# Peptides against a protein of PDB entry 6RO1: the designs that were tried, part 147

Target 1, 216 residues: chain A of PDB entry 6RO1
Amino acid sequence: LGKEIEEYIHKPKYCLPFLQPGRLVKVKNEGDDFGWGVVVNFSKKSNVKPNSGELDPLYVVEVLLRCSKESLKNSATEAAKPAKPDEKGEMQVVPVLVHLLSAISSVRLYIPKDLRPVDNRQSVLKSIQEVQKRFPDGIPLLDPIDDMGIQDQGLKKVIQKVEAFEHRMYSHPLHNDPNLETVYTLCEKKAQIAIDIKSAKRELKKARTVLQMDEL

## One batch from the design tools (peptide; made by RFdiffusion4, then SolubleMPNN)

Design b2_p25_1_s1 (from b2_p25_1, 10 letters changed)
Fold by OpenDDE base, seed 2:
Structure b2_p25_1_s1 (fold): chain B 216 residues (1-216), chain A 25 residues (1-25)
Amino acid sequence: as target 1 above (216 residues)
Amino acid sequence: MPNTYTLLTKEEAEKLLEEYKKKLE
C-alpha cells in the first residue's frame, strides 16, 4: 500500500507544487536509499523520445542529500551514492528525477542561501537530524488527499483500506498471527503513511501552535 | 496553499548553523 501511494505522490502533476526549497523529501533510487534530504530547486527538462520524437518533459529536483565521499570523488563519472551508516558523508546537491521521490514531508526547513560552502550544506544535515529528533516516530508526511489534493479514486480506496485496517488493528490486538504480521508489515507501511499523516498533522499542529504561541 | 510546516524558525536554523560552524573551527 505504501508503494501504491508512492506511485501517486511522485507524479509531477501532484508533487510539483510541493517541491519548494526547504521541503523535506525522501529519495530512493533502486537499491540506493538516501533517506531524507532537502529540496533546493526543481526544473523542467525537455526530453525528446528517441523513437517518436515526442517531447516528454522530465522533471528534475535538486535535493541536498547525504552522499558518500566516494560519490564526491567520482561525481563526474558515477552517480551519487548514499553515505554508509558508519561514515559521515557529505551533504551534496544531487539532481534527482521526481519519480525517485519516495516520500514528501509536510516539513520545510530554512536553508542557507549559499549552499556552496560545505559547512552550510552540513548545517542542513543538522537541521534534518533535529527534525528527526523531534519526530521519533518518523518525519511527518504530506497527506496525499488533504494536503496534496489528490483526487484519484484509486488512491482514496487504498487509503480507505489502510484506515480500515488500522482501525481493525487497534480494535483487535491480533499480535499473535504471523500471517497478519506479514500483511501488517506491508499494510503497516501503508497504514503508517496514513497514521503518520494524521499523527504528523496533529503533532505539527501542536508544534505549530507552540511555536505560534511563542511568537505571539 | 500547500500545507507547509516549518519546524525550525529562521532563528533556530541560523543558530544551528552558527553552532555547527563553531564546532568546525
Scores: peptide ipSAE 0.063, ipTM 0.634, DockQ to the pose 0.086
Fold by OpenDDE base, seed 1:
Structure b2_p25_1_s1 (fold): chain B 216 residues (1-216), chain A 25 residues (1-25)
Amino acid sequence: as target 1 above (216 residues)
Amino acid sequence: MPNTYTLLTKEEAEKLLEEYKKKLE
């Protein structure tokens, strides 16, 4: 279910209005999970679909991501890779196709005007870490319906199913059944985005004033 | 959906941007 939601939110027609500089986004490419990064800018390239001849523009978003040291060294010829769990890594601006955005946060960070210095890029990582600290239940996500204005009925049904499942689980007399909890955990993993939205909204309400301060 | 060139190299990105600029001229 989470993957299904991603199929909507990463579509340019929905997400482009929210890809302002400073927007927190998660980037995932196949097995490479970069985690949370920060949008720097995006660009549009005119393209034509080979089969239909219709215009199919490509959108590339430049995202400041925590990358491995090897990625920095080979950035000219090789695609960036996420930092290993045991390494510090280095923040660098990586051009990413928009459909690789797995999540979009409601949070926007201030970013330095000049990202050429390493210190400026690393300062953004500190900011991300501070946000994560303030949201222990997860960085707040844009609500695809309420915030992003997606009207697709398929998405609405997915969200409704997730919500209905949660409601049934807690209202059912056997909600404490270990088997039910296991099923819920599996569903939660599959629909992680939807669950994160609810959780994050709660945290956002609590921390909104703090985030609106000039510190972030 | 393009699966192979999802993360662009610096060279690829520069090429893409250059092509885009040329189309706008």
Scores: peptide ipSAE 0.034, ipTM 0.480, DockQ to the pose 0.028
Fold by OpenDDE base, seed 3:
Structure b2_p25_1_s1 (fold): chain B 216 residues (1-216), chain A 25 residues (1-25)
Amino acid sequence: as target 1 above (216 residues)
Amino acid sequence: MPNTYTLLTKEEAEKLLEEYKKKLE
């Protein structure tokens, strides 16, 4: 279910407006999980003139990611690899295809203007770590409906299914009541309330994030 | 400019280019 939501978020028409410099994003490439990085910029790479509607333009986002030291040595011949959990790694600006963004955060960081010095890049890692400390339950995500404005009915159905599933996981004791219809309506109402509470909690987290960012 | 490392291997980039060429044919 999470993967289905990601498929919508990865669409350039939805995510590009939110890929501003400083935006926190997660990058995953097959088995390589880079974790949270920071958007530096994005570029449209289309070899086809915009008037030929047949080829979807490729979008590349430059993301500051924590890479392994080995990646630095083999950078000319090999793709960047994520830093191992036990190593410090080094923050590098890596061009990433937009579809490799697994998550987009509501958090936007201030980044140094000059990212050429290693110290400036590493300072961004410290900022990410500080944000992670402030959000022990995970860095807040953009809401695909409320924040990103996605109106796709398929996504709404997926979200409803996820919310219903989450609600079922927490509402296990109510299955013993014989009036299934009232339980379904109550579950829908409770799911809607849970959605509203989750939305309200997300808004509260967003408000807190904005407040905490003002304190950074 | 910081060395921009492509997440795409040369082989993957070539494959992508080949797929792109096939779509243009």
Scores: peptide ipSAE 0.017, ipTM 0.364, DockQ to the pose 0.023; fails the geometry check
Fold by OpenDDE base, seed 5:
Structure b2_p25_1_s1 (fold): chain B 216 residues (1-216), chain A 25 residues (1-25)
Amino acid sequence: as target 1 above (216 residues)
Amino acid sequence: MPNTYTLLTKEEAEKLLEEYKKKLE
């Protein structure tokens, strides 16, 4: 269900209005999970479809991501790779296609005007880490319906299913059923997006207080 | 279908960064 929601939110017609500088976004490329990064800039690029010759616009977002230092050395020939859990990595501005955004947060950070210095980029990582500390259950997500204004009936049905599933999981005393944990773990990856949406809804209701952002 | 071209090349990235810098100035 979470993946189904992602298929909607990463569509340019829905997400572009929310890709302002400082917006927290999660970037995933196939097996490479960069985790949470910060939007720096957005651009529309002209592209020609190779088979049809038709103009197909590409939407590129520049995101500050924690990258492996090894990948940076090979950046001339290889794409950036996420930092390994055991390495510090380095924050880099990475241009990514919009469809690689797996999540969009309600949180928008202040970023340095000049991101050329390493220290300025690393300061953003510290800010992300502080946000993560404030949200131990996960960084709050934009609500696709309430925040992003998506009117697609397919998405509404998906969300309703997620909400119904979550409600059933929380309402059923069988929280201790280990089989529910395995389905919950698979559904937790999908429902963690939904729980992240619901927790984000709860936290958005809590985080609607602009006050917490001012303290960052 | 999303284009297999998911990440920009170094050259393309550098170009975008330069454009970004100009916009910030």
Scores: peptide ipSAE 0.038, ipTM 0.537, DockQ to the pose 0.029

Design b2_p25_1_s2 (from b2_p25_1, 12 letters changed)
Fold by OpenDDE base, seed 5:
Structure b2_p25_1_s2 (fold): chain B 216 residues (1-216), chain A 25 residues (1-25)
Amino acid sequence: as target 1 above (216 residues)
Amino acid sequence: IPSKYTILTKEEAKKLLEEYKKKLE
């Protein structure tokens, strides 16, 4: 059922408006699960269908993903591989086709302007980990109906089945931080949660989370 | 059309989506 939902959300007609820089997305490529990454860039590429000669646009998203260090050595010739659970890995910007997005979060992070330095890329991983700590039940997803506005009856039926069998709702996880809850509630209304890296660190039991309320 | 060197804004993404929809129609 989860896979059936993925077949809807990764379609360009639904997901493109939500692929802003800093958006948390989950990337899967066949047996390779990269987990949560951050959108860096988005591009439309012209593609000619070999059999029809028709122009079919390809949508490529550059996503900052945690990759195996071994895969980095061959990154020029080989596809990146996800870091193993027991490996620290390294954050790399990986171009992926939009259909490889398995999930899209309501959370949008502030990212460094320059991601060329390794330290800047690794700082984003720390930010993702901070978000994960805030949401122990999982990073909140965009609701495909309420947030993404998908009207497809097939999807509605799938969601109804998921809710009936798995009791999973595309609800935002509850957290115990009142300040974060307030911001989260405001963000839910706009399907946008913007978290500053510095603020997220402060909110984890130390300081006030500064959410970009203006983009909400 | 945004190039691979251009980070898309929400507005640019919306425009791109509109173009995509027009092509499907």
Scores: peptide ipSAE 0.021, ipTM 0.474, DockQ to the pose 0.110
Fold by OpenDDE base, seed 4:
Parts: structure tokens; C-alpha cells; sequence
Structure b2_p25_1_s2 (fold): chain B 216 residues (1-216), chain A 25 residues (1-25)
């Protein structure tokens, strides 16, 4: 059921509005689980399918991920690998196809404007870890229906089943914890939620109309 | 075209950007 939900969430038509800088996302590739990272930005490439001639836009999201230091040595030609459990790793901005986003959190982090310094990147890891400590049962997920506004009936049915038979995967804790200075959530205030939803819709429209690929 | 399951290398990302720019010319 979790995988079924992922198939909806990672679709650009649904997730792009929520890929703002600072958004916590999970990145998973076959055999590689990076865990939670932070969105830096995304880019759109208008592509044409070779066989059909149909437009198949590629969306590349730059995500700050905890990577193995060893894997970063050849980062120009080799894909980064997730940090091993026994290593600290290094936070690195990694370009990822949007399809590899396995989860999107309701949490956004305030991130440094300049992520070139390693210390700034590592500070984000500290922030992620702080969030994880605050949510021992897992970082809260965006609700596909309530937050993301997905109207797909198939998804609604899936979610209903999950909620009926499993622990609810989507929590929106309302926190006023002053210790979470670097964290803000979509669901903190109803008014804020409304603003964010409107903003998200605008961002989606912008993303769809992009004719030039942004910097990577 | 990269696979939908691809974590891009820096080189691949640059190539994509270059290809896109060329297409717009």
C-alpha cells in the first residue's frame, strides 16, 4: 500500500508544488536508500519521447543528501551513494529524478542560502537529525489528499484502506516547540495552509510553463 | 534519456542542460 501511494506522490503533477527549498523528502533508488534529505531546487527539461513523439518532461530535483564520502570522490562521473550506517557521511547536493522521491514531508527546513561550504551543508544534517528526534515515530508526511489536494479516487481508496487497517502514515503535528527554530510545517496554521496551497498551485503552473531548464 | 530510476551524475546533469539549451536554439 505504501508503494501504491508513492506512485501517486512522485508524479510531477502532484508533487512539484511542494518541492520548495527546504522541503524534507526521502530519496530511494534501487539498492540505495538515502533516507531523508532536503530539497534545494528543481529544474524542468522538456523532452520528447523518441518513439511516440510525445512530450515527456524530465524533472530534476536537487536534493541535499547524506552521501558516502568515498562515493563523492568521482561525483563527476559516478552517482553518489548513501552514507553507510557506520559513517558520518557528507551532505551533498545530488540531482535526482523526481520519480525517486519516495516520500514528501510536511516539514520544511530553513536552509543556508549558500550551501557551498561543507559546514553549511552539515548544519542541515543536524537539523534533519533534530527533526527526527522530535518525531521518533517518523518524520510527518504530507497528506496526499488534505495537503497535496490529490483528487484521484484510486488514491483515496488506497488511503482509506491504509487508515482502516494500518497505522495512519500521515501526521501533522501542530508544534509550537521553540526548539524547532529551523522547522516549519505546512499544517501549523489553517491560514498558512491556505496560503501554501495557493502558492503551490501557482508553482505548479509555473513549472508546467517553463520552457528553459533552470540551473542544476 | 536517463532512466526514471536514475540518480544523475554531475556530468549527466550537465549534458541534460546542454541538450536542452541546444533544443531551444
Amino acid sequence: as target 1 above (216 residues)
Amino acid sequence: IPSKYTILTKEEAKKLLEEYKKKLE
Scores: peptide ipSAE 0.027, ipTM 0.556, DockQ to the pose 0.021
Fold by OpenDDE base, seed 1:
Structure b2_p25_1_s2 (fold): chain B 216 residues (1-216), chain A 25 residues (1-25)
Amino acid sequence: as target 1 above (216 residues)
Amino acid sequence: IPSKYTILTKEEAKKLLEEYKKKLE
């Protein structure tokens, strides 16, 4: 279900309004999980479909990501790679296609105006780590419905199913089935996504309320 | 109220997490 939600949120028509500088986003490219990074900016690139000649715009977002030091040596010619778990890594601004955004957080950070100095980039990593410490259950996600305003009925149905599953997990006394742990792990992941969605909605609602209160 | 544009304080984050946990109960 998390993957299904991802299929919606990474669409430019939905996510672009939320890709402001400082927005926390999660970047994943196939097997490469960069984890959480920070949006620097985005750009629209003209692309011509080779077969139809139709213009298909590509959206590139520059994200400050924790990269392996090895990947940075050849950064001009090779794609950046995520830092290894045991590696400190280095924060680097990496251009990524918007569809590589696996998650968008409700959290937006203040970032240095000049990200050219390494120290300024590394300071952002410290900020990300601080946010992660504050959210031990995971960085809060934007709610696709309440925050992002996605009106797709398919997504609503998916969310409803997730919520129903969460309710069933709490209502079903099937605590005794040892095979439940694997199912629980999958369901817990789905439940966590649903929680993240609810949390993001609440945060957005609170933020909107604050903005409305500030405008009053 | 956590600011969407600011880093939440540890206390604000904890409160948010607690609120989430309560809704899951």
Scores: peptide ipSAE 0.020, ipTM 0.341, DockQ to the pose 0.119; fails the geometry check
Fold by OpenDDE base, seed 3:
Structure b2_p25_1_s2 (fold): chain B 216 residues (1-216), chain A 25 residues (1-25)
Amino acid sequence: as target 1 above (216 residues)
Amino acid sequence: IPSKYTILTKEEAKKLLEEYKKKLE
């Protein structure tokens, strides 16, 4: 279900109005997960198909992402790679296609006007980390219906399924274990599972496999 | 045309943008 939502969110007709400078977004390319970055700007590119005369607009978003040191060295000629978990990495402005945006946050950050200095870019990472600390359950996402105004009935059905699944997970009677701590731990685990389910639903929607959607 | 799943280098992005701008003119 979460992947299905992503298929809607990354469409230019829906996401472009929300790609203001400072907007938190997640970038993922196949096996490369950059995590949360910050939108710097976007640019519309129009591809004129030589044979049809139809302009298929391509959108490139410049996103400040935490990249590996190797990516820094080869940034001109090689695609950026995410920083490894055990390395500091460096924040770099990376041009990505809009379809690589896996999530869009409701949070916008103030960013330095000049991102050329490394210290200014790294300060943005500190800001992201601060936001993450404030949201231990995850950085808040834009609601595709309420915030983004997506009217697609297919999306509404997906959201309803996600909500129903979440409701079922939470409505499972917490056995009256009188130990409040255990209940909180179970609630946290359920919340984590709910997040995982949302993620799984997003992945399923990306996979366009109708069969997997029926089991979720 | 880069794949919709491709992260571009700065140079590739710049080139692509310039090419598209020229085609729109």
Scores: peptide ipSAE 0.052, ipTM 0.566, DockQ to the pose 0.031; fails the geometry check

Design b2_p25_1_s3 (from b2_p25_1, 11 letters changed)
Fold by OpenDDE base, seed 1:
Structure b2_p25_1_s3 (fold): chain B 216 residues (1-216), chain A 25 residues (1-25)
Amino acid sequence: as target 1 above (216 residues)
Amino acid sequence: MPNKYTLLTKEEAKKLLEEYKKKQE
């Protein structure tokens, strides 16, 4: 059932409005689970299908992910691998196809403007860890219906089944904590990282309007 | 087959971004 929901969430039609810089997302590639990362930006590539000549746009999202240090040595020729559970790893901006996003959070972080320095990237990891500490039951997810506005009947049926068998995955008790609206983590080094949950919802409304205008 | 391009290398990403910029010009 979780996989069925994922099949809707990672569709560009639904998720693109929510891929603003600072958005927390989960990235999975087959057996490789990177866990939670932070969106940096996304781009659209026009791809031509080799057999049909039809335009099939590819969407690439750059996500700051915790990678193994070993995988980064060959990052020019080989895909990054997630950090092992026993290693610290290194935060690296990794370009991923949008369909590899397994989850999207309601949490949005203010990230350093310059992510080239390692210290700035690692500061974001500290911010993610702080969010995880504040949400011991899991980082809050965007509600596919209420937040993302997906109206697909198939998804509604899946959610109904999940709610019937499992506790609401999207009702996080701490989501309504007014103290969680804006958390400023002062990293000692000049990058102010702020956790913003409420502003993310307001900007989402604006982003939806822009995408709807581009589809018309 | 695992789509080789699911996770892009830095070089592949750079090429994609360059192609994207060229199409927007």
Scores: peptide ipSAE 0.277, ipTM 0.744, DockQ to the pose 0.028
Fold by OpenDDE base, seed 2:
Structure b2_p25_1_s3 (fold): chain B 216 residues (1-216), chain A 25 residues (1-25)
Amino acid sequence: as target 1 above (216 residues)
Amino acid sequence: MPNKYTLLTKEEAKKLLEEYKKKQE
């Protein structure tokens, strides 16, 4: 059921409005689970389908991910690999295709302006870990329907099934907070955590408006 | 060959970081 939800949320038409710098996202590549990373930037790349010549845009998201040090040594030839649980790893900006996003959080982090220094990148890992400590039941997810505005009936059916199994995937205490309308910035000395569902909704509205204008 | 369709190479990532820095300046 989780995989079925992922098939919806990673679609560019749904997730792009929420891929702002600092957004927490979960990245999976086949059998490799990178866990939670932080969006740095995203870009649209023109791709020409080899058979039809049709332009199929590829969306690439630059994500700070915890990578194994070994994978960093073979940087020229091998794709980044996730850090093992027992290793420190290193935070690195990894470009990923949007469809590799398995989850999108309602949490945004303030990230250093310059991510070139390793210490700045590692500071982001500390911030992620702090978020995880604050949310022992898991980092809060954007609600695909209520927050992301997905109206697909198939998704609604999937969510109904999940709810039937009492998987409170989206029933985080934050969802019951009537003040969810307010940007909760958890100011800690080293990491500003902002849960901004309202901002996400605004971005969704803007994106929809842009899409409507393009269709017009 | 690194699957061009999943994860970019470190060199590509480095270029993107440089571009990102330029945009922040």
Scores: peptide ipSAE 0.335, ipTM 0.799, DockQ to the pose 0.032; fails the geometry check
Fold by OpenDDE base, seed 4:
Order: structure tokens, then sequence, then C-alpha cells
Structure b2_p25_1_s3 (fold): chain B 216 residues (1-216), chain A 25 residues (1-25)
């Protein structure tokens, strides 16, 4: 059921409006689970389908992820790998295809302006870890229906099933907790954690229309 | 032209959303 949800949320038509810098996202590539990272930016890559010759643009999101240091030695030519459980790892900006996003959080971080220094990148990891501590049951997710505005009956049914059988921390269930619904900001020396479900929803609603997009 | 990474423009994003909306109508 979780995988079924992913098949919706990682589609550009649904997720792009929510990929603002600082957005927490979960990245998984096949067997490689990077866990939670932070969106830095995203880009469009031109792609041509070999068979049809049609343009099939790929969307690449740069995500700050915790990577194995070993895998980063040849990062110019080889794909990064997630940090091992026994490894501290290093936060690195990794370009990932949008379809590799397995989850999108309602949480955003104010990240350092300069991510070139390792210390600045590692500070973001500390911020992520702090968020995780605040949410022991999992970092809160954007609700695909209520927040992301996905209008798909099939998805709605899937979500209902998931909510019935699995405990997922979507934003909508958290509305019953005033402490979580209110603006909550965790400040760290080099990064700021911002949790504002209400503000996020307002921003998301604005992104749903062309006219509103102009205001963003 | 060679495949290059380009920042998705606001207009491109809007267009994408608009196209989606039209498909839903």
Amino acid sequence: as target 1 above (216 residues)
Amino acid sequence: MPNKYTLLTKEEAKKLLEEYKKKQE
C-alpha cells in the first residue's frame, strides 16, 4: 500500500509544487534507502525517447542526503550510496530523479546558504535528526489528498486503507494536535527547522492554480 | 542540443499544472 502511494506522489504533476528548497523528502533507489534528506533545488533535463523520438523531460531534484564517504570518492562518475548503519556518513547534495522520492514531508528547513562546507551540510543532518526526535513515530508526511490535492479516487481508496491498517503520520491526522498544528520552529546554529502545517497548506493551495502559481 | 540540466522555470511549472488540470476536466 505504501508503494502504491509512492506511485502517485512521485509524479511531477503532483510533487513539483512541493519541492521547495528545504523540503524534507525521503529518497530510495532500489535497494538503497537514503532515508530523509532535504531538497536543495530541482532541474529539468531534456530527454528523448529512443523509440518515439519524443521529448520526455526528466526532472532531477538535488537532495542533500547522508551518503557513504566511500561512495563519494568517485561521485563524479559513480552514484552515491547511502551511509551504512555503522557509519556516520557525509551529507552530500545528490541529484536524484523525482520518481525516487518515496515520501514528502510537511516539514521544511531553512538550510545554510552555502552548502559547500562539510560542516554546513552536516548541520542539516543534525536538524533532520532533531526533527526525527520530535516525531518518534515518523516525520510527518504531506497528505496526498488534503495537502497535495491529488484528485484520484484510486489513491483515495489506498490512503483510506493505509490509514486504517498502518500508522502513517500524515499532516491531516496531526490537525487534532494543536501543538503540531501550530508554527513550531527549531533553531540550530546553522539551520532552522520550520514546522507549520497551516502555512504549508496555504502555500500548497496556492500552487494548485496557474494564477496562484504566479503569486508564489 | 546536448542534454543539459536546466532549472525548471516558474512558467514551466505552471504549464505542467495547467496541463494536468485540463486533463482532469
Scores: peptide ipSAE 0.027, ipTM 0.475, DockQ to the pose 0.030; fails the geometry check
Fold by OpenDDE base, seed 3:
Structure b2_p25_1_s3 (fold): chain B 216 residues (1-216), chain A 25 residues (1-25)
Amino acid sequence: as target 1 above (216 residues)
Amino acid sequence: MPNKYTLLTKEEAKKLLEEYKKKQE
């Protein structure tokens, strides 16, 4: 059932409006679970389907992820790997396809404008860890229906089934912790949420801090 | 040319895209 929900939320038409800089997201690539990372930017690549000639755009999201030290050593030739549970790891900006997003949080972080320095990237990890401390039952998720505005009846049925079994999945009380100076939620005035893909794209273009992935 | 600001190289990213395309076939 969880996988079924993911099939909806990772669709660009639904998730892109919520992929503003600082948005917490989970990234999973096959067996590699990176856990929670932070959105930096996204880019659009025009893809022509070989058989249909129709343009099906691919979206690449730049996500700041905690990577293993080994991944850093092999960064020239190997794909990123998640940090091991027993290591601190290093935060790196990793381009990921949108469909690799397994979860989207209602929480956004204030991130440094320049993510080139290691210290700036690691500061974001500290912020993530602080959020996790504040939410011991898990970082709050965006509600696909109420927050993301997905109207698909199939999704509604799935969510109803999931909520029957996992009561806390989307019932996270948005606790306004005034001490979380680096965190803002969907309900805060500081949190700008785009209502459409075009608006989201414009916002991210203005907030670009890392290399554009349009050349992919 | 390796991306100076990302962990993945341009080649790796292209490979990822190719793999995605294969999964959609």
Scores: peptide ipSAE 0.203, ipTM 0.661, DockQ to the pose 0.018

